# Ledger of designs, part 51: peptides against a protein of PDB entry 4AID

Target 1, 242 residues: chain A of PDB entry 4AID
Amino acid sequence: FDIKRKTIEWGGKTLVLETGRIARQADGAVLATMGETVVLATAVFAKSQKPGQDFFPLTVNYQEKTFAAGKIPGGFFKREGRPSEKETLVSRLIDRPIRPLFVKGFKNEVQVVVTVLQHDLENDPDILGMVAASAALCLSGAPFMGPIGAARVGWVDGAYVLNPTLDEMKESKMDLVVAGTADAVMMVESEIQELSEEIVLGGVNFAHQQMQAVIDAIIDLAEHAAKEPFAFEPEDTDAIKA

## One batch from the design tools (peptide; aimed at target 1 M145)

Design b2_p25_6 (made by RFdiffusion4)
Pose (drawn by RFdiffusion4):
Structure b2_p25_6 (pose): chain A 242 residues (1-242), chain P 25 residues (1-25)
Amino acid sequence: as target 1 above (242 residues)
Amino acid sequence: ALEEQREEIKEEAEEEVMEEVKELA
């Protein structure tokens, strides 16, 4: 039972989100394509709380398979091993904006894994990885508040540029990743060539505008394919507090 | 309660974003 939101031409690139063919046993699994870069994002959460668990346990693993680029690993063991700098950075990049959007009071194990299956030498899977992770979370049925969008905004020839490619990045004076909900920007991360607060803040806002088409697309797939929502009421400590 | 949580997160996130934007500039 296969389902896509393949629409969203997004910033001139085709973004496809597919579910129900791959990884059917995960709570949420989305194969996401942008251009010709492909990642599988899976989301599983435990249906129970561990005794005495006192914080919300969430793990995000982002991993690149070297076959995503047609190469065998250079390591003595010719197999991927410990995460690289890029994999741990991208893992925090997904975790940061998601961790706060789970319902306050929820403490079940949640694991989201994003694996890079194909890299097209143009579209960085890191942003795509964020979008696919958000899509799988929505589909899983866990208490995860609305979808997250994300984008990279560059600054080339005096204008904002959405999801610039790797070659476009050589000419950009800004590298800003923003992830947000429909209402709010949730995270920023950037490296900037001494641009003003105004332009930087402009890029953040441009990104939040430009990522709406993605949130819409996730909401659209969730409407057709999400699992039943997991019931979770927080404790009404409201009367005790007053 | 969910709306209150969203508003709280949003206010905190806007403050953090503005601090990080000022640091980057």

Design b2_p25_6_s1 (made by RFdiffusion4, then SolubleMPNN; from b2_p25_6, 14 letters changed)
Fold by OpenDDE base, seed 2:
Structure b2_p25_6_s1 (fold): chain B 242 residues (1-242), chain A 25 residues (1-25)
Amino acid sequence: as target 1 above (242 residues)
Amino acid sequence: KLKEYMEELAKENKEKILEKIKELA
């Protein structure tokens, strides 16, 4: 097996991005680990557009499997068949920042699946899932203008905390999820308790700075393990508005 | 072109995000 791995220290935790061991039939596949939380992201894309396809058919599915769910807070024995509220929300959190980064005019079907394999009850799989999905897309050869990074920011004891644990989040006055590229913030989702606009804006900036190490780690992994880019030229009709 | 479009899109998203943050504060 040609296994490639990138390891970084990130917010006082070890982040590992691995490819080449699992899901080798996907266009891109990344096993991501932070603490003892483990996710598998897979990216698959169609090599042709369906006749009459008028929109970009991106589907993002975040899933917490039953073998992990016995340890997941609020992970009731998932009745096989409907996503939980959490799975629906996290699927949207992953979708929102990646959808704009596909080349305009690309209308081939794209499926991103993030599966939680293990949960340590400290590190939330959502941030790890966003990072893993970004990495899987960068490895896939799809016309994706990533990577994105992601970070959660807390406000604990009058300071910003990168990716607070579930226990630290109980004391946090902020739950701020940010996703972005090297150059720009793409998405913010926030729950705030009596904090100034200045602290929140500072939190977005802090998140964007802290995610650069993750972006660089994905780039380094892609340099060593990415597939050849899929040959896609947008039709000239969409190029007139660029 | 594509890079510039992505930079513009990212800038527009950042501006919309900053507006939303102002509505939440």
Scores: peptide ipSAE 0.020, ipTM 0.435, DockQ to the pose 0.613
OpenDDE base, seeds 1, 3, 4, 5: peptide ipSAE 0.019, 0.000, 0.014, 0.014; ipTM 0.403, 0.283, 0.390, 0.453

Design b2_p25_6_s2 (made by RFdiffusion4, then SolubleMPNN; from b2_p25_6, 18 letters changed)
Fold by OpenDDE base, seed 4:
Structure b2_p25_6_s2 (fold): chain B 242 residues (1-242), chain A 25 residues (1-25)
Amino acid sequence: as target 1 above (242 residues)
Amino acid sequence: RLAAYQAELAAKQAAEIRKKIKELA
């Protein structure tokens, strides 16, 4: 087993990105750890387009499995077929920034699955899931123009806090989730309590700056562990706009 | 071409994000 690992210090926490141990049948697979929160992201893509496929068939599925849910508040009574409200929201948070980064004209099926394996009750697996999904796609060989980074920003005691704990978030006047590339912010979701536009914009900039270390860590992992790029040529009609 | 299209898409998204932030503040 050739296990590749990248470790960085990120917001005063150790972020670990690992590949090669688990889910080796996927095109890309990343085990991401922050504190004692652990997620597995897998990326799988079809090697051909379905006949008559007219849209890009990307599916993102974030799931918190019952063995992790023994620590997750509100994990009671998932019937094995319906995502929770949280799982639905986080699946969208992952989907939104990655969907635009696929090469135009690529209409092969892509499935991203993020599974929460462990939750420490301090570090929310949503941000970690976004990072892991980005890394898994970059390793897969899919025509994905990532990586993305992601960060949560809080506002506690008049300062920005990178990836606040669930306890720090109770004191935070801001829940700001940002995802982006090295060059651009791709997605913002925010819940704000009586903060100025200046503080919020500063929070987006802070998030984008702080996610660069994660983007660099994904690139470093991909340089050592990525599959060969899938040979994809867009149809001539889509190549004029690319 | 691809990089320029991505940059334009990213710039549009960043403009929409800035607009949303202004609507929330």
Scores: peptide ipSAE 0.014, ipTM 0.462, DockQ to the pose 0.664
OpenDDE base, seeds 1, 2, 3, 5: peptide ipSAE 0.005, 0.007, 0.012, 0.012; ipTM 0.344, 0.413, 0.434, 0.424

Design b2_p25_6_s3 (made by RFdiffusion4, then SolubleMPNN; from b2_p25_6, 13 letters changed)
Fold by OpenDDE base, seed 5:
Structure b2_p25_6_s3 (fold): chain B 242 residues (1-242), chain A 25 residues (1-25)
Amino acid sequence: as target 1 above (242 residues)
Amino acid sequence: MLEKYLEELKKKQEEEIKKKIKELA
């Protein structure tokens, strides 16, 4: 087994990105761990476009399966067959920053699946899932102009906290989720309690700065483990207008 | 063809995940 792993310290926690052990039939597959929270991200893409495909058919599915329920808070009550509100929300959080980073004109079907395998009760699988999905896409050979990083920022005792624990979040006046590339913020979601715009903007900048280590870790993993880029030539739609 | 491949991949992934969860338990 050619297992490749990147490990970094991130916000006082160990982040591990691993590929080559499981889901080998996927175009990209990453096992990501932060603390004892574990997710598997897989990326699969069609090698051809469907005839008459007019839109980019990206599907992102974040899931916390019933078989993982013993390792996920409240997992014993998960119904099979419909995404929970959380699963739907996190699927959108992953979708939003990655969707615009696909090469224009690419209309092959893409499926990203993030599965929570374990939850440590400290580290939310959403951020880890975003990171893992980014990494899986970068490994896949899909025409994805990532990586993205992601971070959660709290505001506790008058300071920014990177990826606050579930307990620290009870004291946090901010739940700020940011995703971006090395160069740009792609997504912001925020819940705030009576904080100034300056603190929130500072939180976005803090998140974007702190996610660079994750972006670099994904790049380093991809340099070693990425598949050959899929030979996709965008139709030069500008050449048809000349 | 793709849908069948994705279904087969999903099934294999779920089997590997179930195995991995048992190894992490």
Scores: peptide ipSAE 0.070, ipTM 0.670, DockQ to the pose 0.019
OpenDDE base, seeds 1, 2, 3, 4: peptide ipSAE 0.025, 0.021, 0.020, 0.012; ipTM 0.465, 0.521, 0.475, 0.321

Design b2_p25_6_s4 (made by RFdiffusion4, then SolubleMPNN; from b2_p25_6, 17 letters changed)
Fold by OpenDDE base, seed 1:
Structure b2_p25_6_s4 (fold): chain B 242 residues (1-242), chain A 25 residues (1-25)
Amino acid sequence: as target 1 above (242 residues)
Amino acid sequence: KMEKYMKELAEKQKKEIEEKIKKLA
């Protein structure tokens, strides 16, 4: 087993990114841990395009499994077969920032699956799932121009809080999720309670600054464990439709 | 149990993509 691991301190918590132990048949696979919350991201992509494929077929599936459901709030009532509202929202939250970062003209099927394996009831697996999906794509060899980082920002007692706990979020006037590259913010999702635009914009900047350590950790992991880049040349016809 | 499930998941994902390619070729 060739296991590669990156560990950083992030927002007062240990973030671990691990590859090479599990899901080896995937193009990329990352086990990510923050506190006692654990997710597996698995990226798989087709090595050929389907005849007549006219759009980029990316599918992102975030799921909280029944073995973790005993530790997930509301998990005891998951009927088999339909994603929860949370699973649907988090799948979109992961999809939004990664979709624009694929090389233009790439129309091979890509599937990203994020599975919550453990929940500590403190650290929400959504941010961890975004980070793990980014890392799995960077390891896969797919023509993905990541990594992305992600962060949640709260506003508690007149200060920004990086990745607030579920208990700190009850006191937070802000639920701000940001994803971006080293150079750009790609996605913002926010729920705000009576805060100025200045505080919200400051929260976006704070998130983008704080996610750089995660971006650097994914790059370091990819330098040691990424597959060879998939040889992809876009057809000239896809350049003309811009 | 978990490692087996994750292996089976990755195998299933790969197989589903390969089967979708073969059906359209």
Scores: peptide ipSAE 0.335, ipTM 0.850, DockQ to the pose 0.017
OpenDDE base, seeds 2, 3, 4, 5: peptide ipSAE 0.011, 0.005, 0.278, 0.085; ipTM 0.372, 0.376, 0.798, 0.578; seed 5 fails the geometry check

Design b2_p25_7 (made by RFdiffusion4)
Pose (drawn by RFdiffusion4):
Structure b2_p25_7 (pose): chain A 242 residues (1-242), chain P 25 residues (1-25)
Amino acid sequence: as target 1 above (242 residues)
Amino acid sequence: TTKLTGDAVLDEEGNFLHLEFEVED
């Protein structure tokens, strides 16, 4: 039972989100393609709380398979091993904006794994990785508040540029990743060539505008394919507090 | 070169207040 939101031509690149063919045993699994870069994002959460668990345990693992680029690993063991700098950075990049959007009071194990299956030498899977992770979370039925969008905004020839490719990045004076909900920007990360607060802030806002088409697309797939929501009421400590 | 990071600040109900920035030159 296969389902896509393949629409969203997004910033001139085709973005496809598919579910129900791959990884059916995960709570949420989405194969996401943008251009010809492909990642599988899976989301599983435990249906129970561990005794005495006192914080929300969430793990995000982002991993690149070297076969995503047609190469065998250079390491003595010819197999991927410990995460690289890029994999741990991208893992925090997904975790940061998601961790706060789980319902206050929820403390079940949640694991989201994103695996890079194909890299097209143009579209960085890092942003795509964020979108696919967000899509799988929505589909899983966990208490995850609305979808997250994300984008990279560059600054080339005096204009904002959405999801610039790797070659376009050589000419950009800004590298800004923004992830947000429909209402709010949730995170920023950037490296900037001494641009003003105004332009920087402009890129953040441009990104928040440009990522709406993605949140819409996730909401659309969730409407057709999400699992039953997991019931979770927080405790009404409201009367005790007053 | 300047590096910039930031996170959302939320209230008890999970509503967006502002984005806190950290700037490193």

Design b2_p25_7_s1 (made by RFdiffusion4, then SolubleMPNN; from b2_p25_7, 11 letters changed)
Fold by OpenDDE base, seed 1:
Structure b2_p25_7_s1 (fold): chain B 242 residues (1-242), chain A 25 residues (1-25)
Amino acid sequence: as target 1 above (242 residues)
Amino acid sequence: MTFVSGEAVLDEEGNFVKLDFTIEK
């Protein structure tokens, strides 16, 4: 197996991005680890557009499998068949920042699947899933103008905390999730307990600064393991609808 | 509890223009 791995220290935790071992049938596949939380992201895209396709058919699915359910808070009640509220939310958190970064006019089917394989009860797999999905897309050869990074920011004892543990989050006055490129913030989602707008905006900036190390790690992995870019030229007809 | 959601506004070429925020109380 041609296994490529990038390891960084991020927020006082070891982040590992690995490719080449698992899900080799996907266009891109990344095994991401932070602490003892482990996710697998896969990206698959169609090599042709369906006749009459008028929108970009991106599907993002975040899944917490039953074998991990014994370690996942609230996982004990997963009846087979419907995504949990968490799975639905995290699927949206991944979808929102990546959707606008595909090349305009690309209307081939894209499927991103993030699967939680292990949960350590400290590191939430949502941020790790966002990072892994970004990395898998960058490796796939799809016309994706990433990478994105992601971060969670807490407000604990009057300070910003990068990717707070589940226990630190109980004391946090802010649950701020940010995703962005090297140059721009793409998405913000937050629950806030009586904080000033200044603290929230400072949290967005803090997140964007802290995610640069992750973006750089994805770029480094892609330089060593990315597939050749898919040859895509948008038809002139999509340029005229500007 | 306050909810803050933000989305990037892109131009016609896909370049970042701004982040639009929605604040709900």
Scores: peptide ipSAE 0.207, ipTM 0.808, DockQ to the pose 0.751
OpenDDE base, seeds 2, 3, 4, 5: peptide ipSAE 0.194, 0.164, 0.198, 0.192; ipTM 0.801, 0.783, 0.800, 0.802

Design b2_p25_7_s2 (made by RFdiffusion4, then SolubleMPNN; from b2_p25_7, 7 letters changed)
Fold by OpenDDE base, seed 5:
Structure b2_p25_7_s2 (fold): chain B 242 residues (1-242), chain A 25 residues (1-25)
Amino acid sequence: as target 1 above (242 residues)
Amino acid sequence: MTFLRGEAVLDEEGNFVRLEFEVEK
């Protein structure tokens, strides 16, 4: 199998992005690892639009399967069939920054699935899932104008911390998740405890700066492993109004 | 505890225009 791997040091942890071993039937598939947390992202898209499709049918599903549940806090008894609150929230967290980056007029069905395979109890799989989903889309050939990066920022002992551990987050006055492209912040989600706007905005900027290494890693992986871009020409919607 | 949510506003071409914020207190 032609396995491509990119490894970077990121926030004092090793991030590994791998493709070509698992889920080869997907348009894009990335195995991402940070510490001992492991996620599989897959991207699949339809090669045609459904007749009468009027909206962009993107579905993002983040899931923490029962096989990982023994390492996931509160995961021991996940009922098969309904997403947990966490799975629903993380699915939206991944959806929000990627949805606007699809080429306008693309209305083919897109499915992104992020599966947590392992959790180390230190590294939250949500950020890793965002990164993996971005990478899988970039590899897929879908008309996705990524990559996006993502980062969590904490505020611990009067300093920004990139991707704090679950234990460090207990001491953090901020849980700030940021996603963005190389050029722009696309999404912010934060919980803050009595912090100034200056600290929060500084955290957004810090996150955006720190995610560039991830964006570059996805680009490098895509240069070596991406499928040919799907030939999509958006219908000139201005020509239909004339 | 304050919640801050931000989303990018894009133009019709998909270019970044601004980040809009919602604040819940």
Scores: peptide ipSAE 0.319, ipTM 0.864, DockQ to the pose 0.822
OpenDDE base, seeds 1, 2, 3, 4: peptide ipSAE 0.319, 0.312, 0.293, 0.304; ipTM 0.865, 0.862, 0.853, 0.857

Design b2_p25_7_s3 (made by RFdiffusion4, then SolubleMPNN; from b2_p25_7, 10 letters changed)
Fold by OpenDDE base, seed 1:
Structure b2_p25_7_s3 (fold): chain B 242 residues (1-242), chain A 25 residues (1-25)
Amino acid sequence: as target 1 above (242 residues)
Amino acid sequence: MTFLRGEAVLDENGNFVRLELTVEK
């Protein structure tokens, strides 16, 4: 097994990104760990476009499997076959920042699957899932202009907190999720309790700064483990406007 | 409770132009 691993300290926790052990049939596959929370992200893309395909067919599926359900709040109440509200929301959180970063004109089917394998009840697998999905896409050879990083920011006792624990979040006046590239913020989603615009915008900037270490870790992993880029030449869209 | 949503606006080449923020109260 050609196992590649990157380990960083991030927000006072160890983040591990690993590839080469699991899901080798995917174009990209990353096992990500933070604390004792563990996720598997897989990326698969079609090598040809379907005839008559007029939109980019990206599907993102975040799932918390039944074997992890004993550690996942509400996991025992899953009706077979329907995503939970959380699974639906997290799938969208992963989709939103990655969708615009595919090369324009690429209309091959792309499937990203994030599976929660373990939950520690401290570290939410959503942020970890966003990071793992980004890493899996960067390893896949798909025409993806990532990586993205992601971070959650809390506001606890008058300070920003990077990736607050589930217990710290109970005392937080802000649940701010940010995703971005090295250069730009791509997505913000937040719930805020009576905070100033200055504090919220400062939280976005704080998140973007703190995610750079994750972006760098994904780049380092990709330099050692990425597949050859898929040969894709976008059709000159300038020629279709003539 | 206030909700903030942000989406990046990209140009025709996929370059970042701005972050559009929507505030819901």
Scores: peptide ipSAE 0.347, ipTM 0.880, DockQ to the pose 0.834
OpenDDE base, seeds 2, 3, 4, 5: peptide ipSAE 0.347, 0.335, 0.335, 0.344; ipTM 0.882, 0.876, 0.875, 0.879

Design b2_p25_7_s4 (made by RFdiffusion4, then SolubleMPNN; from b2_p25_7, 9 letters changed)
Fold by OpenDDE base, seed 5:
Structure b2_p25_7_s4 (fold): chain B 242 residues (1-242), chain A 25 residues (1-25)
Amino acid sequence: as target 1 above (242 residues)
Amino acid sequence: MTFLRGEAVLDEAGNFVRLEFTVER
C-alpha cells in the first residue's frame, strides 16, 4: 500500500491527513484525524457528462454513522435512512465553499462523502470533514480549483480561539465557521452573542490566516499523492455569445 | 443571538470579487 501522510500542528492539536490506506476505489480519499476525531472523505466524479445535463451535479453527503454514535453527543441510534439535521447542515457547510471552485462548464457528476469514523467529544468532525473533503477533491484529479481550508473560531475570555473544543464552545460568545482558499474567504457561517462587527470580522480574518497551514498541508499531500488531472476543456463561453 | 452568513461572489470566470454578508438578528 502506498500510504501518504501529512502531519501538522494546528491550533495546538495534531492534524493528520492520510491517503492510500482505505477507499482506494474513489478518485480521491483522505482519512483526516484531529485529536481522536477521525473522518473519511471520498471524492468520486464521472468521467463523462450525462446527455442533456444543464447544471453541475455536485452532491455532498456528511454522515455520522451508527458505529460512531456512541461517541457523538446526541448520537443515539440513528436508523439508517434520512440524514439528521446536523448531517444536513454539515453537508451544506462543506458544499457551499467547494461548489463555486469547480471549473465553469464542468457538469460531470461529483460525489463527496464524508463519514465520521470516530469522535473524541472534543473536536467537532465538521471542520475536519471540510478539510478532508477539500483534500480528497485535490487528490481526485477533478477540475477543482482548491484546496479550501476551514476553521472554527471561538471568542473565549476576550480572545480568538482556533477550533475550540466542545467544552470551550460553551464559554464562547462566537461560533464562527470560515472556509476559503489561499487567496479568499469563500464561506462564513456564524452564531454570535452580542459581539461587535469588528470582533466578528477579525474572527474571519483570523480563521483565514489560521487555515493557510491546512491549505499548505493539502497541497503538500496532493504533490505526493494526487492523480493526474482529468483532462477537461471548458466550453469556450465566448464562442456561444457570438 | 445574531446569525452571520457570508458567501463569495465570483465573476463569470470564477474569480473572487467579494464576500457578501447576510445578517439575521
Scores: peptide ipSAE 0.314, ipTM 0.864, DockQ to the pose 0.852
OpenDDE base, seeds 1, 2, 3, 4: peptide ipSAE 0.310, 0.311, 0.300, 0.302; ipTM 0.859, 0.860, 0.855, 0.855

Design b2_p25_8 (made by RFdiffusion4)
Pose (drawn by RFdiffusion4):
Structure b2_p25_8 (pose): chain A 242 residues (1-242), chain P 25 residues (1-25)
Amino acid sequence: as target 1 above (242 residues)
Amino acid sequence: EEEEEELIEERREETLEELEHPTLL
């Protein structure tokens, strides 16, 4: 039972989100394509709380398979091993904006894994990785508040640029990743060539405008394909507090 | 080069099979 939201031509690039064919045993699994870069994002959460668990345990593992680029690893063991700098950075890049959007009071294990299956030498999978992770989370049925969008905004020839490619990045004076909900920007991360607070803030806002098409697309797929929502009421400590 | 392509394809197929069965909690 296969389903796509393949629409969203997004910033001139085709973004496809598919579910129901691959990884059917995960709570949420989405194969996401943008251009010709492909990632599988899976989301599983435990249906129970561990005794005495006192914080929300969430793990995000982003991993790149070197066959995503037609190469065998250079390491002595010719197999991927410990995460690189890029994999741990991208893992925090997904974790940061998601961790606060789970319902306050929820403490079940949650694991989201994103695996890079194909890289097209143009579209960085890091943003795509964020979007696919958000899509799988919505589909899983966990208490995850609305979808997250994300984008990279560059600054080329005095204009904002959405999801610039790797070659476009050589000419950009800004590298800003923003992830947000429909209402709010949730995270920023950037490297900037001494641009003003105004332009920087402008790029953050441009990104939040430009990522709406993605949130819409996730909401659309969730309407067709999401699992039943996991019931979770927080404790009404409201009367005791007052 | 042909042996490397076969090995890359094999790795791809094995990984896809593994991904069909994600770690459950």

Design b2_p25_8_s1 (made by RFdiffusion4, then SolubleMPNN; from b2_p25_8, 9 letters changed)
Fold by OpenDDE base, seed 2:
Structure b2_p25_8_s1 (fold): chain B 242 residues (1-242), chain A 25 residues (1-25)
Amino acid sequence: as target 1 above (242 residues)
Amino acid sequence: MEKEKEEIEKEREETLAELEKPALL
């Protein structure tokens, strides 16, 4: 087994990104850990386009296994086979920032699966799932113009908090999720209690600054473990509209 | 307690084995 691992300190917690141990049949696979929360992201893509494929067929599935979810307060006993409301929301949260970063004209099927394997009841697996999905795509060889980073920002006792714990979030006046590249914010999702626009914009900037260490960690992992880029030349569809 | 831990670890092993399969066939 050729196991590659990157470890960083991030918001006062240890973030670990690992590849090469499990899910080796995927194009990219990353085991991500923060505290005792553990997620596996897998990326798989078709090596050809289906005949008559008109749109980019990206599917993102976030799932929490029963052995992980059974500890989560309000984790409904998964009736076999339907995503929970949380799983549906987090799947969309991961999809939103990654979908625009695929090379224009790429219409091969892409499946990203994020599986929660462990939950510590402190660290929400959604941010960790976004980071792991980004890393798995960067390792896959798919024509993905990542990495993305992600961060949650709270507002506790008049200060920004990076990736607040579930207990700190009860005292937070802000739940701000940001995803972006090194150069740009790609997505903002926010729930806010009576805060100024200045504090919220400052939170977006704080998130984008704090996610750079994660982006750099994904790049370092990819330099050591990425597959060769899939040879994809976009059909010059823009030359027909000029 | 012990049986419940064994069932949880078995579900974990079965899950990891399923995640090692290609998602796109």
Scores: peptide ipSAE 0.185, ipTM 0.736, DockQ to the pose 0.582
OpenDDE base, seeds 1, 3, 4, 5: peptide ipSAE 0.143, 0.101, 0.120, 0.106; ipTM 0.711, 0.685, 0.697, 0.695

Design b2_p25_8_s2 (made by RFdiffusion4, then SolubleMPNN; from b2_p25_8, 8 letters changed)
Fold by OpenDDE base, seed 2:
Structure b2_p25_8_s2 (fold): chain B 242 residues (1-242), chain A 25 residues (1-25)
Amino acid sequence: as target 1 above (242 residues)
Amino acid sequence: MEEELEEIEKEREETLAELENPPLL
């Protein structure tokens, strides 16, 4: 097994990105760990376009397995919410920032699956799932103009907190999820309690700054483990206007 | 309680087996 691993300290927690142990038949596969929360992201893509495909067929599926919360009677996910509602929301949260980064004209089927394998009850697997999905796509050889980073920002005791724990989030006046490239913010999702626009905009900037270490970690992993890029030439849409 | 633990262990084994052989496109 050729296992590649990148480890960084991120927001006072150890982030690990690993490839080559599990799901090796996927185009890209990344096992991501933050604290004791563990997710597997897999990316697969068709090597040809289906006849008559008019739109880009990207599917993103985020899944929280009952066993991920450990041997808890009644299941953690059954108690804290409808698993299907969280899974639907996080699947969209991952889809939103990655969809625009595929090369224009690419209409081959792409499937991203993020599976929560372990949950430490402190670190929400949604941000970790976004990071893992980005990394898996960068390793896959798909025509994806990533990586993206992602971060959650809280506002606790009058300060920004990077990726607050589930307990710190109970005291937070802000739940701000940001995703972006090295150069640009791609997505913002925010729930805010009585904060100024200045604090919120400062939170977006803080998130974008803090995610650079994750982007750099994905790039370093990709330099050592990415597949050869899929040979895709975008149709010259300017040649049809002449 | 034992039956629920057996179901959780079975879900884990099935999921790991599926993840070793992901669907290809």
Scores: peptide ipSAE 0.268, ipTM 0.815, DockQ to the pose 0.620
OpenDDE base, seeds 1, 3, 4, 5: peptide ipSAE 0.255, 0.247, 0.107, 0.206; ipTM 0.805, 0.801, 0.705, 0.776

